# Peptides against a protein of PDB entry 5EIB, part 220

Target 1, 366 residues: chain A of PDB entry 5EIB
Amino acid sequence: VDLEPGTMDSVRSGPFGQIFRPDNFVFGQSGAGNNWAKGHYTEGAELVDSVLDVVRKESESCDCLQGFQLTHSLGGGTGSGMGTLLISKIREEYPDRIMNTFSVMPSPKVSDTVVEPYNATLSVHQLVENTDETYCIDNEALYDICFRTLKLTTPTYGDLNHLVSATMSGVTTCLRFPGQLNADLRKLAVNMVPFPRLHFFMPGFAPLTSRGSQQYRALTVPELTQQMFDSKNMMAACDPRHGRYLTVAAIFRGRMSMKEVDEQMLNVQNKNSSYFVEWIPNNVKTAVCDIPPRGLKMSATFIGNSTAIQELFKRISEQFTAMFRRKAFLHWYTGEGMDEMEFTEAESNMNDLVSEYQQYQDATAD
Target 2, 366 residues: chain A of PDB entry 5EIB as posed
Amino acid sequence: VDLEPGTMDSVRSGPFGQIFRPDNFVFGQSGAGNNWAKGHYTEGAELVDSVLDVVRKESESCDCLQGFQLTHSLGGGTGSGMGTLLISKIREEYPDRIMNTFSVMPSPKVSDTVVEPYNATLSVHQLVENTDETYSIDNEALYDICFRTLKLTTPTYGDLNHLVSATMSGVTTCLRFPGQLNADLRKLAVNMVPFPRLHFFMPGFAPLTSRGSQQYRALTVPELTQQMFDSKNMMAACDPRHGRYLTVAAIFRGRMSMKEVDEQMLNVQNKNSSYFVEWIPNNVKTAVCDIPPRGLKMSATFIGNSTAIQELFKRISEQFTAMFRRKAFLHWYTGEGMDEMEFTEAESNMNDLVSEYQQYQDATAD

## One batch from the design tools (peptide; made by RFdiffusion4, then SolubleMPNN)

Design b2_p22_2_s4 (from b2_p22_2, 12 letters changed)
Fold by OpenDDE base, seed 4:
Structure b2_p22_2_s4 (fold): chain B 366 residues (1-366), chain A 22 residues (1-22)
Amino acid sequence: as target 1 above (366 residues)
Amino acid sequence: MKVKARRAIEEEALARASTLKF
């Protein structure tokens, strides 16, 4: 789905274009112009019914519908505005199904789009209410990984999207291969989401290796375990040491000893015990899949529900507040039928979410 | 049948994605 045809043509002509049904390409002509309101109330609202017709048709073809998975950006107008409209409409029609998202957070290091903080804040407001599971994939973190860890002097969207794809492949491993932890979306939610609003995940991936260092890197279970808990391997620009883990899932892929995995996972928990809440028993879950990702002998994927995710929301909120106090660019949104109150409500709800994470961070076992 | 087709599509998708050697 897109409000621009050129992205759909790129997907259709791409190496994977033939995987998708031609009738499942739904697109507009005008785009959202990086405006959430165009995505949500105008251009996106005109297209949403055509998307819902496809969603219904594909849902009816499912032997067992678990839920929905959306991949979208929160900085652009289509992914943010139309994406959140689509989530709302699907939630209304399928209230008993899991809503899962891969939400790409904007960064000034990646895009010069000045209104991204508005689009992101308005989107987070919708995601808090209408999703069950949200993987926060932060362009800040992706850029920093590409530049600092991978030693790419000029990271491209191709480089960022490769990290995204590796992470998405990792977190979905348990859904794709039988006999794993979190074998369905609902079981993932039950294990990872202790409180309904606290459903934003920090994904991480190991190994991250620069092209020049690949030949010298041994891939071992201890190294994978250490790296997937390193803040430099997180796809969200948060330091887990500034918060506490509510829940963790670790997904190992490749041929390895389950015993060695369990020993290393216990060791990393014990070393980092101060960064876990003590009042959620058995809050770390581990899975091992014998099938490695392509091109690697083994990998580890991390899913963290951490109170440190508030650093990401604070960054967006600070950028939002700096513009909104000046009413900068608001006329582009109000001209599409939005009220200034919707901005204030979205800011408030995101700040409430930050306060909720802080409350659970400061909570001790009595 | 469906699981084999999904695996083949995933293996082929992985096949093409892994030409990006990280």
Scores: peptide ipSAE 0.006, ipTM 0.441, DockQ to the pose 0.018; fails the geometry check
Fold by OpenDDE base, seed 3:
Structure b2_p22_2_s4 (fold): chain B 366 residues (1-366), chain A 22 residues (1-22)
Amino acid sequence: as target 1 above (366 residues)
Amino acid sequence: MKVKARRAIEEEALARASTLKF
């Protein structure tokens, strides 16, 4: 789905364009112009019914519909505005289904789009209310991984999207291969989301290795386990050492010893015990899938629900507040039918979310 | 029958995709 036609041709001409049904390409003509309000109330609202018709058709064709997965950017107008409109409309029609998102967070290191903090804040407000599981994929973190870890001097969107695709492949492993931990979206939510609003995850992937260093790297269970808990491998721009893990899932792929995985996962939990809440028992879950990613002997994918994710929301909130206090660019949103109150409500809800994470960070076992 | 074939094609396409040219 897009509000621009040119993206559809890029997908169709791509190596995977043929996996999608031609009739499932829904697109507008005008685009959102990086404006959430255009995505949510105008251009996106004109297109949403056509998308919902496709969603219904594909849902009816499912033998067992678990839920929906949306991949979108929170910095742009289409992914943020129309994406959150779609989430709302799908939630209204399918209230018993899991809503999962892969939400790409904006970064000034990656984009010069001045209004990204508005689009992100307005989107987070919708995601808090209408999603069950949100993987926070931060362009800041992706850029830093590409630059520092992968040794890419000038990271491209292609390089960032490569990390995203690896992470998405990792987190969906349990859904694709039967008999694994979190084999459905609902089981994942039950294991990962102890409180309904606290459903924002920091994903991570291992191995992250520069092309020049691949030949020298031993892929071992201890190394994968250590990298999964390294803050430098998180796809969200927060330091898990500044918070506490509410829940963790680790998904190993490849031929490895389950015993070795369990031993290494226990060791890393014990070493990092101060970074876990003590009042959630058995809050680390591990899965092993014998089928590696293509091109790797083994991998590990991390899913963390940590109170440190508040650092990401604080960053967005600070940028939002700096613009909103000046009413900068606000007329582009109000001109599409938005009220200034919607901005204040979105800011408030995001700040409440930050406060909730902080409360659970500071909570002790009674 | 059709869903298993589509999943196999999607798994094979995803397996082709999952050649992460890291």
Scores: peptide ipSAE 0.007, ipTM 0.440, DockQ to the pose 0.019
Fold by OpenDDE base, seed 2:
Structure b2_p22_2_s4 (fold): chain B 366 residues (1-366), chain A 22 residues (1-22)
Amino acid sequence: as target 1 above (366 residues)
Amino acid sequence: MKVKARRAIEEEALARASTLKF
């Protein structure tokens, strides 16, 4: 789905374009112009019914519909505005299905689009209400991983999207291969989401290795486990050491000892016990899939529900507030039929989410 | 039948794309 035709042509001409049905390419002509309101109330609203018809048709063809997965950017107008409209409409029609998102968070390190804080804040407001699981894939963290860990001097969108694709492949492993922990979206939600609004995950992938160091790196369960829990390996720009894990899932792939995985996962929890809430018993879940990613002997994918995710929302809120206090660019949104109140409500709900994460961070077992 | 075949192609494509050629 896109509001621009050129993106669909790029997907269709791409190395995987033939995996999608031609009838499932739904696109507009005008684009969203990086405006959430165009995505949500105007251009996106004209296209949404055509998308829903495709969604219905594909849903009816499912032997067992678990839910939906949306991949979108929160900085752009289409992914943010139309993406959240689509989430709302799917949730209205399928209230008993899981809504899962891969939500790419904007960063000034990656994009000069001035209105990204508005698009992100308005999107987060919708995601709080209308998703069950959201993977926060932060362009700031992806850029920092590319630069510091992968030693890429000038990270590209290709390099960032490579990290995204690896992470998406990792977190979906249990859905694709039988006999795994979290073998369905609902089971993942039950294990990962202790409170309905606290459904924002920090993902991570291991191994991440610079090209110059690949020949010197062993792929071992201890090294995967250590890298997966490293703050520098998180694909959300927050430090887990500044918060507490509510829940964690680790998904190992490749031929390895389950005993060694359990030992290393226990060791990392014990070493980092101060960074876990004590009042959620058995809050770390581990899965092992014998099938490695292509080109790797083994990998680990991390999913963390951490109160440290508030750092990501605070960053967006600070950028939002700096613009909104001056009403900068606001007329581009109000001109599409939005009220200034929708901005204030979205800011408030995101600040409430931050406060909720902080409350559960400070909560004791007593 | 067709959905399982498409899913297998998508899974294989995702498995192909998951090659971290860093």
Scores: peptide ipSAE 0.009, ipTM 0.432, DockQ to the pose 0.021; fails the geometry check
Fold by OpenDDE base, seed 1:
Structure b2_p22_2_s4 (fold): chain B 366 residues (1-366), chain A 22 residues (1-22)
Amino acid sequence: as target 1 above (366 residues)
Amino acid sequence: MKVKARRAIEEEALARASTLKF
């Protein structure tokens, strides 16, 4: 789905264009122009019913519909505005199904789009209310991984999207291979989301290795376990050491000893015990899938529900507030039928989310 | 049946794209 035809043509012409049904390509003509309001109230609203018809058709073809997975950006107009409109409409029609998102957070290091903080704040407001699980994939963190860890001098969208794809493949492993922990979206939500609004996950992937160092790196369970808990491997630009983990899931892939995995997972929890809440018992879940990702002998994927994720929302809020106090670019949104009140409501709800994370960070077992 | 086959094709395709060796 896109409001621009060129994106669909790129997907069709890509290595995987043939895996999608032609009738499942729904697209507009004008795009959203990086405007959330165009995505949500105008251009996106004109296209949404055509998307819902496809969603219904594909849902009816499911032997057992668990829920939906949306991949979108929060900095753009289509992914942010139309994506959140779709989430709302799907939630209205399928209230008993899980809504899962892979939400790409904007960064000034990756995009020069000045209005990204508006689009992101308006999107987060919708995601707080209408999703059950949101993987926060932060372009800031992806850029920093590419530059610092992978030693890429000029990270590209291809390099960032590779990290995204590896992470998405990792977190969905339990959904794709039967007999795993978190084998369905609802079970994942029950294990990962202790409070309804606190459903924003910090993903991570291991191994992350520069091309020059690959030949010298051992792929071992201890090394994977150490990397997946390293702040530098987080796909969200927050330091887990500045907060507390509410819940964690670790998904190992490849042929390895389950005993060694359990020993290493216990060791890393003990080393990082100060960064977990003590009042959620058994808040770390581990899965092992014998099927490695392609091109690797083994991998580990991390899913963290951490109060440190508030650093990401604070960054967006600070950027939003700096523009909104000046009413900069606001006329582009109000011209699409938005009220200024919706900006203040979205800012408030995101600040409330930050405050809620802080409350649970500071909470004791007493 | 069809969903498992589609997922396997999508996974095999995604696995073909994931040739970016980290």
Scores: peptide ipSAE 0.005, ipTM 0.393, DockQ to the pose 0.019; fails the geometry check

Design b2_p22_3_s1 (from b2_p22_3, 8 letters changed)
Fold by OpenDDE base, seed 4:
Structure b2_p22_3_s1 (fold): chain B 366 residues (1-366), chain A 22 residues (1-22)
Amino acid sequence: as target 1 above (366 residues)
Amino acid sequence: SRPARTFPEIEAKAKEILSRIA
């Protein structure tokens, strides 16, 4: 789905375009112009019914519908505005199904769009209420990985998207291969989300590899385990050491000893025990899949529900507040039928979420 | 009639203005 036809034409003409049904391509002509309100109230609202018709058709064809997965950006107008509208409409129609998102957080290092903090804040407000699971894929973190770790002087969207695809492949491993931990979306939510609003995940991946790097360093299980808990491997720009893990899932892929994995996972938990809440028993879960990702002998994917994710939301909130206090660009949103009060409500809800994370971070077992 | 600036054009101009104030 897109409000711009050009993106969809690129997907359709791409090497994998044939895996999608032609009738499942729903697109507009005008785009959202980086405006959340255009995506949510005008251009997106005109297209949403056509998308819902496709969603219904595909849902009816499922033998067992678990839920929905959305991949979208929060900086643009389509992914943010129309994406959150779509989430809301699907939630209304399928209230008993899991809503899972891969939400790409904006960064000034990656995009020059000024209103990204508005689009992101308005989106987070919707995601807090209408999703069950949200993987926070932060363009800030992706850029920093590309620049600092991969030594790419000028990271491209292709480089960032490679990291996104590796992460998405990693976190969905348990859904795609039988007999694994978190084999369905609901089980993932039960294991990872102790409180309904605290459903924002910090993904991480090891080993980090760039496009065109054929040098697959063979990593050991200890090295993978250490790297997956390293802040430099996190796809969200927050330091886990500044917070506490509520829950963790680790997914290892490749031929390895389960015993060695369990030993290394225990060691890393013990070494980092101060960074876990003590009041959630058995809050670290591990899965091993014998099938490695393409091109790698082994990998490890991390899913963390950490109170450190508040750093990401604080960054967006600070940027939002700097513009909103000046009422900068608001007329472009209000002109599309949006109320200024919705900005205040979204800011308030995101700040409440930050406060909730902080409360649970400071909570100790008596 | 000046063609109505698109939102991206307005954002680009705003970024230019904001860069002078920072």
Scores: peptide ipSAE 0.018, ipTM 0.364, DockQ to the pose 0.013
Fold by OpenDDE base, seed 3:
Structure b2_p22_3_s1 (fold): chain B 366 residues (1-366), chain A 22 residues (1-22)
Amino acid sequence: as target 1 above (366 residues)
Amino acid sequence: SRPARTFPEIEAKAKEILSRIA
């Protein structure tokens, strides 16, 4: 789905364009112009019914509908505005189904779009209320991984999207292969989301290796385990050492010893015990899939529900507040029918979320 | 809307803990 027709042509012409049904391509003509309000209330609102018709059709064709997965950017207008509108509408129609998102967070290091803090804040407000699971994929973190770890001097959107794709493949592994831990979206939610509003995950993927060092890297369970828990490997721009993990899932792929995985996972938990809440027992889950990803002997995907994720929201909030206090560019949103109150409500809800994470971070089992 | 399943026992304990520190 896009508000621009040219994106659909690019997908159709791509190597995998044929895997999608032609009738499932829904697109607008005018775009959102990086405006959440255009995505949510005007251009997107005109298109959403057509998308919902496709969603209904596909849902009816499912033998067992678990839920929905949305991939979107929170910095733009379509992914943020129309994406959150779609989430809301799907939630209304399918209140008993899981809503999962891969939400790409904006960064000034990656984009010069000035209104991204507005789009992100307005989106987070919707995600807090209408999603069950949100993977926070931060463009800043992706950029830093590309630059520092992958040794890419000038990271591109293609490089960032490669990381996103690897992560998405990793976190969905258990959904695609039966008999695994978190084999469905609901089981994942049960294991990862102890509190309804605290459903924002910090993902990570291993191995991440620069092209120049690939030949020197041994892929071992200890190395994968070490890398996936490394703060520099997180795809959300927060330091897990500044918070506490509520829950963690690790998904290993490839032929490896389950015993070795369990030993390494225990070792990393013990080494990092101060970074876990003590009042949630057995809060680390591990899955192993014998099928490696394409081109790798083994991989590991990390999913962390950490109170450190508040750093991401604080960053967005600070940027939002700086603009909103000045009412900068606000007329682009109000001109699409939004009220300034919606901005204040979104800001408030995000700040409340930050406060909630902080409270659980400070909670002790005494 | 129906929220995802959570840890009800953990949530209850956490709420209790939070009530002590709030």
Scores: peptide ipSAE 0.027, ipTM 0.526, DockQ to the pose 0.202
Fold by OpenDDE base, seed 2:
Structure b2_p22_3_s1 (fold): chain B 366 residues (1-366), chain A 22 residues (1-22)
Amino acid sequence: as target 1 above (366 residues)
Amino acid sequence: SRPARTFPEIEAKAKEILSRIA
């Protein structure tokens, strides 16, 4: 789905374009112009019914509909505005199904859009209410991984998207292969989301190795485990050491000893015990899939529900506030039918979310 | 009448201005 036809043509002409049904390409003509309001109330609203018709058709064809997965950016107008509109509409029609998102967070380091803080804040407001699981994929973190870990001097969107694709492949492993922990979206939600609003995850993928070091790096369970829990390996721009994990899932792929995995997972928990909440028992879940990802002998994917995610929301909030206090670009949103109160409500809800994470961070077992 | 600046044009200009102040 896109409000621009050129994106659909790019997907269709891509290496995997033929795996999608032609009738499932739903697109507009005018685009959102990086405006959340155009995506949500005008251009997106004109297209949403056509998308919902396709969603209904595909849902009816499912033997067992677990839920929906949306991949979108929060910085643009289509992914943010229309994406959140779709989430809302799908939730209205399918209130008993899981809503899962891969939400790409904007970053000033890679930003081409000035109004990204508005789009992101307005989107987060919708995600808090209308998703069950949200993987926070932060362009800042991806850029930093590319630069620091992968030793790419000039990271491209292609490099960032490669990390996103690896992460998406990792977190969906249990959904695609039988006999694993979190084999469905609902089980994942039950294991990962202790409180309904606290459903924002920090993903991570290992191994991440620079091209120059690949030949010298062994792929071992200890190394995967160590890298997966490294703050520098998180694909959300927050430091887990500044918060506490509410829940963690680790998905290992490849031929490895379950015993070794369990030992290393226990060791990393013990070493980092101060970074876990004490009042959620058995809050670390581990899955092993014998099937490695393509081109790797083994991998590990990390899913963290950490109170440190508040750093990401604080960053967006600070940028939002700086613009909103000046009413910068606000007329582009109000001109599409938005009220200034919606901005204030979105800011408030995101700040409340930050406060909730902080409350649970500070909570003791007493 | 100067054609009304599109939102992307205004953003691009704002980005340019912000890049000079930073």
Scores: peptide ipSAE 0.011, ipTM 0.313, DockQ to the pose 0.013
Fold by OpenDDE base, seed 5:
Structure b2_p22_3_s1 (fold): chain B 366 residues (1-366), chain A 22 residues (1-22)
Amino acid sequence: as target 1 above (366 residues)
Amino acid sequence: SRPARTFPEIEAKAKEILSRIA
């Protein structure tokens, strides 16, 4: 789905364009112009019913509908505005189904779109209320991984999207291979989301290796385990050491010893025990899939529900507040039918979320 | 109700803890 026809042409012409049904391509003509309000109230509102028709059709074809997965950007107008509209509409029609998102967070290092803080804040407000699980994929973190870890001098969107793809592949492993931990979206939510509003995940992937270092890297279970808990491997620009894990899932892929995985996972938990809440017992879950990723002998994917995620929201909030106090660009949103009150409500809800994370971070067992 | 969205027992315990440290 996109409000721009050119995006659909790019997908269709791509190497995997044929895997999608032609009738499942829904697109507009005008785009959102990086405006959440255009995506949510005008251009997107005109298109949303046609998307819902496709969603219904595909849902009816499912033997067992678990829920929905949306991949979108929070910095743009389409992914943010129309994406959140779609989430809302799907939630209304399917209130008992899981809503999962891969939400790409904006970064000033990657985009010069000045209104990204508005789009992101307005989106987060919707995600807090209308999603059950949200993977926070932060363009800031992706850029830093590309630059610092992968040693790419000038990271491109292609490089970032490669990391996104690897992350998505990793976190969906259990959904794609039967018999694994978190084999469905509901089980994932039960294991990962202790509180309804605290459903924003910090994903991570290992191995991340520069081209120059690939030949020298041994892929071992201990190394994967250490790397997946390293802040440098997090796809959200948050330091886990500045917060506490509420829940964690680790997904290993490849031929490895379950015993060794369990031992290493226990070791890393013990070593990092101060970074876990003590009042949620058995809050680390581990899965092993025997099928490695293409081109790797083994990998590990991390899913963390950490109070450190508040750093991401604080960054967005600070940028939002600086712009909103000046009412900069606000007329572009109000001109599409938005009320200024929606900005204040979104800001307030995001700040409340930050406060909630902080409270649970500070909570101690007896 | 969506049992998958929350751990009611954990939430209750967390609220208890928070009430003591607030």
Scores: peptide ipSAE 0.034, ipTM 0.510, DockQ to the pose 0.184

